# Designs tried in a protein design run: peptides against a protein of PDB entry 5ONS. Part 111

Target 1, 181 residues: chain A of PDB entry 5ONS
Amino acid sequence: MFKKFDEKENVSNCIQLKTSVIKGIKNQLIEQFPGIEPWLNQIMPKKDPVKIVRCHEHIEILTVNGELLFFRQREGPFYPTLRLLHKYPFILPHQQVDKGAIKFVLSGANIMCPGLTSPGAKLYPAAVDTIVAIMAEGKQHALCVGVMKMSAEDIEKVNKGIGIENIHYLNDGLWHMKTYK

## One batch from the design tools (peptide; made by RFdiffusion4, then SolubleMPNN)

Design b2_p22_2_s3 (from b2_p22_2, 6 letters changed)
Fold by OpenDDE base, seed 4:
Structure b2_p22_2_s3 (fold): chain B 181 residues (1-181), chain A 22 residues (1-22)
Amino acid sequence: as target 1 above (181 residues)
Amino acid sequence: SEMEEIEEKQRKLAEELLEKAK
């Protein structure tokens, strides 16, 4: 989603959200990520304005105090930014790729099934379309936010093709954006 | 189940973070 993303070229505008809209978004976030509920007041303090950075390709980035928290495309599901995920790693279920897959993930490549079933990888139960954090052995922080294109069970059985779609990865355009006031 | 184990791990991590933040 952010392979060719550049803040200077791809950001259109930024709007401050009304209270009612914020409440709706918070409810959506809790629905998507139930575990975030106890932390939501810390992540999105009531006293702080919430903004949406509108980008090209119908991408929207939710921000508070300049911190990039979540993003979505075409009013689809919200994804946490890697920066938020690094602070709250439990927001997403984890999947771990093997060491060999790291360089490909960091190039924006989708995660292939063998990279999730090989030694060094850890594949946890997850349904198709689940948003997941991509981890790697020896790394403390998630490398990527992805979407299960196959269930974990099917990944193990088929073990061929795209297991997880790469949505947001370290050093992509969103990562380099860092903050937005 | 494996799913329950994952959820438990996430819960523990959250609790640890809460304690460290206090």
Scores: peptide ipSAE 0.020, ipTM 0.518, DockQ to the pose 0.056
Fold by OpenDDE base, seed 5:
Structure b2_p22_2_s3 (fold): chain B 181 residues (1-181), chain A 22 residues (1-22)
Amino acid sequence: as target 1 above (181 residues)
Amino acid sequence: SEMEEIEEKQRKLAEELLEKAK
């Protein structure tokens, strides 16, 4: 989603949201990520304005005090930014790739099944379309936010093809957007 | 499950880190 993304070229505008809209978004976030509920007032304090950065390709980034928190495309599900996920690693279920897959993940490549089933990888139960954090052996922080294109069961069974779609990864265009006021 | 255990550990770590940041 952000492989060729550039803040200067791909951001269209930024709007401040009304209180009622913010409430709706918070409810949606809790629905998507139930574990975030106790933390939401800390992540999105009531006293702080919430903004949406509108980008090309119908991408929207939710921000508070310039911090990039979540993003979505075409009003689909929200994804946490890696920067938020690093602060709150429990927001997403995890999948772990082997060491050999790291360089490919960090190039924006989709995660192939063998990278999830080989020694050093850890594949946890997850259904198709589940948003997941991609970890790697020996790494503390998530490398990527992805979407399961196959269930964990099918990944193990078939063990070929795209297991997880790479949505957002370290050092992509979104990562380089540290803040936006 | 294994995933639930991991998430719990991560949550606890987060709580500790956030408490220290106050």
Scores: peptide ipSAE 0.019, ipTM 0.498, DockQ to the pose 0.050
Fold by OpenDDE base, seed 3:
Structure b2_p22_2_s3 (fold): chain B 181 residues (1-181), chain A 22 residues (1-22)
Amino acid sequence: as target 1 above (181 residues)
Amino acid sequence: SEMEEIEEKQRKLAEELLEKAK
């Protein structure tokens, strides 16, 4: 989603949200990520304005005090930014790739099934379309936010093709947006 | 820093939650 993304070229505008809209978004976030509810007041304090950075290709980035928190495309599901995920790693279920897959993930490549079933990888139960954090053998922080294109069970059985779609990865265009005020 | 402490606490919590989810 952000492989060719550049803040100067791909950001259209930034708007401050009304209180009613913020309440709706918070409810959507709790629905998607039930475990985030106790932390939402810390992540999105009531006293702080919430903004949406509108980008090309119908991408929207949710921000508070310049911090990039979540993003979505075409009003689809919200994804946490890697920077938020590093602070709150429990927001997403995890999957782990082996050391050999790291360079491909960081190039924006989709994760193929063998990279999730090989020694050093760890595949946890997850349904198709689940948003997941991609961890790597020997690394503490998530390398990527992805979407399961197959269930964990099918990845193990079929073991070929795209297992997880790469949505957002370290050092992509979104990552290089440290803040936006 | 305060932020680093928060992040560390969150990481520890995440580990606990992940274990419970298994």
Scores: peptide ipSAE 0.019, ipTM 0.508, DockQ to the pose 0.095
Fold by OpenDDE base, seed 1:
Structure b2_p22_2_s3 (fold): chain B 181 residues (1-181), chain A 22 residues (1-22)
Amino acid sequence: as target 1 above (181 residues)
Amino acid sequence: SEMEEIEEKQRKLAEELLEKAK
């Protein structure tokens, strides 16, 4: 989603959200990520304005005090930014790729099944379309936010093709954006 | 900060690995 993303070229505008909209978004976030509920007031303090950075290709980034928290496309599900996920790694279920897959993930490539089933990888139960944090063997922080294109069960059985779609990865355009005020 | 250090380390790792992947 952000492989060719550049803040200067791809950001259109920034809008401060109304209270009612914020409430709706918070409810949606809790629905998507139940584990975030106890932390949501810390992540999005009531006293702080919430903004949406509108980008090209119908991408929207949710921000508080310039911190990039979540993003979505075409009013689809919200994804946490890697920066937020690093602070709150429990927001998403995890999948772990082996060391050999790291370089490909960081090039924006989708995660292939063998990278999730090989020694050093860890495959956890997850249904198709589940948003997941991509961890790496020997690393403590997520390298990527992805979407399951196959269930964990099918990844194990089929063990070929795209297992997880790469949505947001370290050093992509969103990562380099860092903040937006 | 600790978080900034983590981010910097991850950024550097990403840059190195991305370069190798090109």
Scores: peptide ipSAE 0.021, ipTM 0.579, DockQ to the pose 0.029

Design b2_p22_2_s4 (from b2_p22_2, 8 letters changed)
Fold by OpenDDE base, seed 2:
Structure b2_p22_2_s4 (fold): chain B 181 residues (1-181), chain A 22 residues (1-22)
Amino acid sequence: as target 1 above (181 residues)
Amino acid sequence: SHMAEIEEKQKELAKELLEKAK
């Protein structure tokens, strides 16, 4: 989503959200990520305005005090930014790729099944369409946010093709934004 | 601070993974 993304070229505007809209978004976030509910007031304090940075390709980034928290495309599901995920790693279920897959993930490539089933990888139960954090062996911080294109069970059984779609990865355009005020 | 530590870890991770990817 952010492989060729640049803040200077791809950000259109920024709007401050109304209270009612914020409430709706918070409810959606809790629905998507039930474990976030106890932390949502910390992540999105009531006293702080919530803004949406509108980008090209119908991308919207939810921000509070300049911190990039979540993003979505075309009114679809919200994804946490890697920066938020690093603070709250429990927001997403995890998958671990092998060493060989790292360079491809960091180039924006989708994650192929063998990269999730080979030695060094760890495949955890997850249904298709689940948003997941992609981990590297021995690291505590995710390198990618992805979406399961196959269930974990099918990835193991079929073991070919795209297992996880790469949505947001370390050193992509969104990562380089860091903040937006 | 805790936040500073997280930021440092983020930078380190990026560096390490990028180097590892070479």
Scores: peptide ipSAE 0.070, ipTM 0.692, DockQ to the pose 0.032
Fold by OpenDDE base, seed 1:
Structure b2_p22_2_s4 (fold): chain B 181 residues (1-181), chain A 22 residues (1-22)
Amino acid sequence: as target 1 above (181 residues)
Amino acid sequence: SHMAEIEEKQKELAKELLEKAK
């Protein structure tokens, strides 16, 4: 989603959200990520305005105090930014790729099944379309946010093709954006 | 602070992974 993203070229505008809209978004976030509820007031304090950075290709980035928290496309599901995920790693279920897959993930490539089934990888139960944190073998922080394109079960059985779609990864355009005020 | 530590770890991770990817 952000492989060729540049803040100067791909950001259209930034709007401050109405309280009613913020409430709706918070409810949606809790629905998507139930574990975030106790932390939501810390992540999105009531006293702080919530903004949406509108980008090309119908991408929206949710921000509070300049911090990039979540993003979505075409008003679909919200994805946490890696920066937020590193602070709250429990927001997403995890999948772990082997060392050999790291280079490809950091190039924006989708995660192939063998990278999830090989020694060093850890594949956890997850259904198709589940948003997941991609962990690297031996590392404690996610290197990518992805979406399951196969169930964990099918990844193990088929073990061929795209297992997880790469949505957001370290050193992509969103990562380099850092903050937006 | 906890937040500062996380940010530092983020930078370190990014640097390490990027270097390994080269």
Scores: peptide ipSAE 0.083, ipTM 0.717, DockQ to the pose 0.032
Fold by OpenDDE base, seed 4:
Structure b2_p22_2_s4 (fold): chain B 181 residues (1-181), chain A 22 residues (1-22)
Amino acid sequence: as target 1 above (181 residues)
Amino acid sequence: SHMAEIEEKQKELAKELLEKAK
């Protein structure tokens, strides 16, 4: 989603959300990520305005005090930014890729099934369309946010093709934004 | 601070993973 993304070229505008809209967004986030509910007031304090940075290709980034929190495309589901996910690693279920997959993930490539079933990888139960954090062995911080294109069970059984779609990865255009006020 | 620690870890992760990707 952000492989060819540049803040100067791809950001259109920024809008401040009304209270009613913020409430709706919070409810959506809780529905998508039930574990976030106890932390949502910390992530999005009531006293702080919530803004959406509108980007090209129908990308929207939810921000509070310039911090990039979540993003979506074409009114789809919200994804946490890697920077938020690093603060709250439990927001997403995890999958671990093997060492060989790292270079491909960091190039924006989708995660192939063998990279999730090989030695060094760890595959945890997850249904299709689940948004997941992609981890590297021994690291506490995710290198990628992805979407399961196959269930964990099917990844193990089929073990070929795209297992997880790469949505947002370390050092992509969104990562380099850091903040936006 | 906790935030400073996270930021440092983020930088370290980026550096380490990018080096491994070479």
Scores: peptide ipSAE 0.042, ipTM 0.657, DockQ to the pose 0.032
Fold by OpenDDE base, seed 5:
Structure b2_p22_2_s4 (fold): chain B 181 residues (1-181), chain A 22 residues (1-22)
Amino acid sequence: as target 1 above (181 residues)
Amino acid sequence: SHMAEIEEKQKELAKELLEKAK
């Protein structure tokens, strides 16, 4: 999603949201990520304005005090930014890729099934379309946010093709954006 | 601070993973 993203070229505008809209978004976030509810007031304090950064290709980034929190495309599901996920790693279920897959993930490539089934990888139960955090062995911080294109069960059985779609990865255009006020 | 620690770990992760990607 952000492989060729550049803040200067791909951001259209920034809008401050009304209170009613913020409430709606918070409810959506709780629905998508039930575990975030106790932390939502810390992530999005009531006293702080919430803004949407509108980008090309129908991408919207939710921000508070310049911090990039969540993003979505075409009114689809919200994804946490890696920067938020590093603060709150429990927001997403995890998958671990093997060492060989890391370089490809960091180039924006989708994650192939062998990278999730080989030694060093750890594949956890997850249904298709689940948003997941991609981890590297021995690291506590995710290197990628992805979407399961196959169930964990099917990845193990088929072990061929795209297992997880790469949505947002370390050092992509969104990562380099850092903040926006 | 907690935030400073997270930022440091992020930088370390980025550096390590990017080096592996070379």
Scores: peptide ipSAE 0.214, ipTM 0.794, DockQ to the pose 0.032

Design b2_p22_3_s1 (from b2_p22_3, 9 letters changed)
Fold by OpenDDE base, seed 4:
Structure b2_p22_3_s1 (fold): chain B 181 residues (1-181), chain A 22 residues (1-22)
Amino acid sequence: as target 1 above (181 residues)
Amino acid sequence: SQSLSDEEREKISLEYYEKLKK
């Protein structure tokens, strides 16, 4: 989603949200990520305005005090930014790729099934369309935010094709955006 | 990890990335 993303070229405008809209978004976030509920007041303090940075390709980035928190495309589900995920790694269920897949993930490539079933990888139960954090062995910070294109069960069974779609990865255009005030 | 500053997290992440590229 952000392989060719550039703040100067791809940001259209920024809108401050109304309280009612913020409440709706918070409820949606809790629904998507139940574990975030105890932390939501810290992530999105009531006293702080919430803004949406509107970008090309129907991308919207949710921000508070310039911090990029979540993003979505075409009013779909919210994804946490890697920067937020690094602070709150429990927001998403994890999947671990093997060493061979890491380089490709960091280039924005989708994750193939063998990279999730081979030695060194760890595949945890997850349904199709689940948003997941992509981890690497021995590392504390997620490399990528992805979406399960197959269930974990199917990945193990079929073991070919795209297992997880790469949505946001370390050092992509969103990562380099850092903040937006 | 959660107690680290944004700068520290970024540094760790970038260092990790650079190592992975080699």
Scores: peptide ipSAE 0.019, ipTM 0.438, DockQ to the pose 0.081
Fold by OpenDDE base, seed 3:
Structure b2_p22_3_s1 (fold): chain B 181 residues (1-181), chain A 22 residues (1-22)
Amino acid sequence: as target 1 above (181 residues)
Amino acid sequence: SQSLSDEEREKISLEYYEKLKK
């Protein structure tokens, strides 16, 4: 989603959200990520304005005090940014890729099944379409936010093809954006 | 935790994953 993303070229405008819209978004975030509820007031304090940065290709980024928190495309599900996920790693279920997959993930490549089933990888139960954090061994900082294109069970059984779609990865265009006010 | 600054987190993360790329 952000492989070719550049703040200067792909951001169109920024709007401040009304209270009612913010409430709706917060409810949606809790529905998507139940574990975030106790932390939501810290992530999105009531006193702070919430803004949406509108980007090309129907991408919207939710921001508070310049921090990029979540993003979505075409009003689909919200994804946490890696920067938020690094602060709150429990927001998403985790999957661990093997060492060999790291360089490809950081180039924006989708994660193939063998990279999730080989020695060094750890595959945890997850349904298709689940948004997941892609981890490396023993690391608390995810290198990628992805979407399961196959269930964990099917990845193990088939062990061929795209297991997880790469949505946002470390050092991509969104990562380099850092802040937006 | 949030004891590290964003810059420190970025540095640690990038350095770690650069090592893993080898």
Scores: peptide ipSAE 0.017, ipTM 0.491, DockQ to the pose 0.035
Fold by OpenDDE base, seed 5:
Formats: sequence, structure tokens, C-alpha cells
Structure b2_p22_3_s1 (fold): chain B 181 residues (1-181), chain A 22 residues (1-22)
Amino acid sequence: as target 1 above (181 residues)
Amino acid sequence: SQSLSDEEREKISLEYYEKLKK
């Protein structure tokens, strides 16, 4: 989603949200990520304005105090930014890739099944379309936010093809954006 | 600022994974 993303070229505008809209978004976030509810007031304090940065290709980034929190495309599900995920690693279920897959993930490549079933990888139960944090052997911070294209069960059984779609990864255009005030 | 320790975050994550395995 952000492989060729550039803040200067791909951001169209920024809007401040009304209280009612913020409440709706918070409810949606809780629905998507039930475990976030106790932390939502810390992540999005009531006293702080919430903004949406509108980008090309129907991408929207939710921000508070310039911090990029979540993003979505075409009114789809919200994804946490890696920066937020590093602070709250429990927001998403994890999948771990082997060492060999790291370089490909960081190039924006989708995660192939063997990278999730090989020694050094850890595959956890997850259904198709589940948003997941991609971890790597020997690393403490998520390298990527992805979407399961196969269930964990099918990844193990079939062990061929794209297991997880790469959505947002370290050092992509969104990562480089850092803040937006 | 983040108020959770690494240990607390890990604990929460582990609990989440255990829940997913059921």
C-alpha cells in the first residue's frame, strides 16, 4: 500500500474530526480490536483533536497530536501503523517469519507460505482476512502489518503460494512519514 | 508516552495468543 508512497506527493488534505465522528471511529476500532478498549483513552485522549490525513488511492490516516495511529483504504478495515503497534504489540495477532524472509518483507513482498512454516518461523491460528503483525526470528518489533490470504491451517497444509499479503512494512512510505501536524 | 513495560506488553500478548489457540 505504501511502497511508493511519498508524503509530499500523495497527501491531499487533512481534516479535523467532530466529536460524533470520533466516537464512531472509536467504536469501530473496538469492534476490530477488542483488546484495545482499555487503552483507547490513552491512545486517543478526549482532550486531543483527532485528524484524518487524506491521501491518494482513497487512503486515510488517523492521527492524534501528529502521531499516525491507524490507516484504512476505501472505507475498509483499520490497520494500526507499525509505530503504534510497536507501542501496543498486542493489538494484532502475530505471525513470525524466518530470518530468510526478512529481506523480502522489507522490500514489500508478500509472505510466502514456506517463510511461515520453515524452521525459525512461528505460525499461529488465524483465519483468512485476519490482520496480523509480522514478526521475525530474533526481532522484538513487528516488521510488517499484513493480511492473511490463507488460513494458518491451509498455510501449513498447502505450504505454497501467498500466505500473507504485505500491507505496511518498516521503511516504507508510511514509516518515513513519521508524524503529520 | 507509553506507560506499559515490556513485560506487561509481553504478558498481554501471550494471553492473547492463548485465547486464539482455543
Scores: peptide ipSAE 0.019, ipTM 0.544, DockQ to the pose 0.184; fails the geometry check
Fold by OpenDDE base, seed 2:
Structure b2_p22_3_s1 (fold): chain B 181 residues (1-181), chain A 22 residues (1-22)
Amino acid sequence: as target 1 above (181 residues)
Amino acid sequence: SQSLSDEEREKISLEYYEKLKK
């Protein structure tokens, strides 16, 4: 989603959200990420305005105090930014890729099944379309936010093709967009 | 990780990436 993203070229505008809209978004976030509820007031303090940075390709980035928190495309599900995920790693279920897959993930490539079933990888139960944090063997911080294109069960059984779609990865265009006010 | 500053997390992430590039 952000492989060729550039803040200067791909950001259209920024709008401040109404309280009612913010409430709706918070509810959506809690529904999508139940574990975030106790932390939501910390992540999105009531006293702070919430903004949407509108980008090309129907991408919207949710921000508070310039911090990029979540993003979505075409009013689909929200994804946490890696920066937020690094603060709150429990927001997403994890999948771990082996060392060999890391370089490909960091190039924006989708995660192939063998990278999730090989020694060094850890595949956790997850349904198709689940948003997941991609961890790397021997690393502490997520390198990618992805979407399960196959269930964990199917990844193990089929063990070929795209297991997880790469949505946002370390050092992509969104990562380099540190803040926006 | 939650106790780390944004700067510290970024540093860790960047260092991680740099090592992978080599």
Scores: peptide ipSAE 0.020, ipTM 0.471, DockQ to the pose 0.096

Design b2_p22_3_s2 (from b2_p22_3, 6 letters changed)
Fold by OpenDDE base, seed 5:
Structure b2_p22_3_s2 (fold): chain B 181 residues (1-181), chain A 22 residues (1-22)
Amino acid sequence: as target 1 above (181 residues)
Amino acid sequence: MKTLSDEEREKISLEHYERLLK
């Protein structure tokens, strides 16, 4: 989603949200990520304005105090930014790729099944379309936010093709954005 | 609250990022 993304070229505008809209978004986030509910007031303090950065290709980034928290495309599901995910690693279920897959993930490549089934990888139960944090063998922090294109079960059985779509990864355009005030 | 603060996590994350890209 952000492989060729540049803040200067791909941001259209930024709007401050009304209180009612913020409440709606918070409810959506809780529905997607139930475990985030106790932390939501810390992530999005009531006293702080919430903004949406509107980008090309119908991408929207939710921000508070300049911090990029979540993003979505075409009003689809929200994804946490890696920066937020690093603070709150439990927001997403995890999948772990082997060492060999790291360089490919960091290039924006989709995660192939062998990278999830090989020694050093850890594949956890997950259904198709589940948003997941991509961990790496021997690494503490997520390298990527992805979407399961196959169930964990099918990844193990078929072990060919794209297992997880790479949505947001370290050093992509969104990562480089850092903050938006 | 978790053992590490958000600020500590961010610091570690940034350091980890730098190592990943080397």
Scores: peptide ipSAE 0.029, ipTM 0.651, DockQ to the pose 0.036
Fold by OpenDDE base, seed 1:
Structure b2_p22_3_s2 (fold): chain B 181 residues (1-181), chain A 22 residues (1-22)
Amino acid sequence: as target 1 above (181 residues)
Amino acid sequence: MKTLSDEEREKISLEHYERLLK
């Protein structure tokens, strides 16, 4: 989603959200990520304006005080930014790729099944379309946010093809935005 | 997974991010 993304070229505008819209978004976030509920007041304090950075290709980035929190495309599901995920790593279920897959993930490549079934990988139960944090063997912090294209069960059984779609990865265009006010 | 303390979150945000952004 952000492989060729550049803040200067791909951001259209920024709007401040109304209270009712914020409430709706918060409810959606809790629905998508139940574990975030106790932390949502810290992440999105009531006193702080919530903004949407509108980008090309119908990408929207939810921000508070310039911090990039979540993003979505075409009003689909919200994804946490890696920066938020690093602060709250429990927001997403995890999947771990082996060391050999790291360089490919960081190039924006989708995660292939063998990278999730090898000895250095850890594959946890997850259904298709689940948004997941991609961890790496020997690394503490997520390097990618992805979406399961196969169930964990099928990844193990089939063990070929795309297991997880790479949506947002470390050092992509979104990562390099860092903040936006 | 266990939740992080404020201190742990701060450490991750400042120290780890600085290393990654080099």
Scores: peptide ipSAE 0.028, ipTM 0.648, DockQ to the pose 0.035
Fold by OpenDDE base, seed 4:
Structure b2_p22_3_s2 (fold): chain B 181 residues (1-181), chain A 22 residues (1-22)
Amino acid sequence: as target 1 above (181 residues)
Amino acid sequence: MKTLSDEEREKISLEHYERLLK
């Protein structure tokens, strides 16, 4: 989603959200990520305005005090940014790729099934379309936010093709954006 | 365990992958 993303070229505008809209978004976030509920007031303090940075390709980034928190495309589900995920790693269920897959993930490639079934990888139960944090063998921080394109069960059975779609990865255009006031 | 700043977290995250990001 952000492989060729550049703040100067791909940001259209920024809007401040109304209170009612913010409430709706918070409820949606809790529904998507139940574990975030106790932390949501810290992440999105009631006193602070919430903004959406509108980007090309129907991408919207949710921000508070310049911090990039979540993003979505075409009014689909929200994804946490890696920066937020690093602070709250429990927001998403995890999958772990082996060492060999790391360089490909960091190039924006989708995660292939063998990278999730090989020694050094860890594949946890997850349904198709689940948003997941991609961990790497021997690493402490997520390197990617992805979406299951196959269930964990099917990944193990088929063991070929795209298992997880790479949505946002370390050092992509969104990562480099850092903040937006 | 100390509370890390955002900058410190970023540094740690990058250090984990610095060799692969080059």
Scores: peptide ipSAE 0.114, ipTM 0.684, DockQ to the pose 0.033
Fold by OpenDDE base, seed 3:
Structure b2_p22_3_s2 (fold): chain B 181 residues (1-181), chain A 22 residues (1-22)
Amino acid sequence: as target 1 above (181 residues)
Amino acid sequence: MKTLSDEEREKISLEHYERLLK
């Protein structure tokens, strides 16, 4: 999603959201990520304005105090930014790739099944279309936010093809954006 | 040996990824 993303070229505008819209978004976030509820007031304090950075390709980034929190495309599900995920690792279920897959993930490549079934990988139960945090063997922080293109069960059984789609990864355009005020 | 703080561990982890990106 952000492989060719550049803040200067791909950001269209930024709007401040009304209270009613913010409430709706918060409810959606809780629905998508139930574990975030106790932390939502810390992540999005009521006193702080919430903004949407509108980008090309129908991408929207939710920001508070310049911090990039979540993003979505075409009004689909919200994804946490890696920066937020690093602070709150429990927002997403995890999948772990082996060491060999790291360089490919960091290049924006989709995660292939063998990278999730190898000895250094850890594959946890997850259904198709589940948004997941991609962890790496021996690493503490997620390097990618992805979407399951196969169930964990099918990844293990088939062990061929794209297991997880790479949506947002370290050093992509969104990562480089860091903040937006 | 002194154990690293959570902050120090986090910093090291991020630095590791930064090195991988070079």
Scores: peptide ipSAE 0.031, ipTM 0.580, DockQ to the pose 0.034

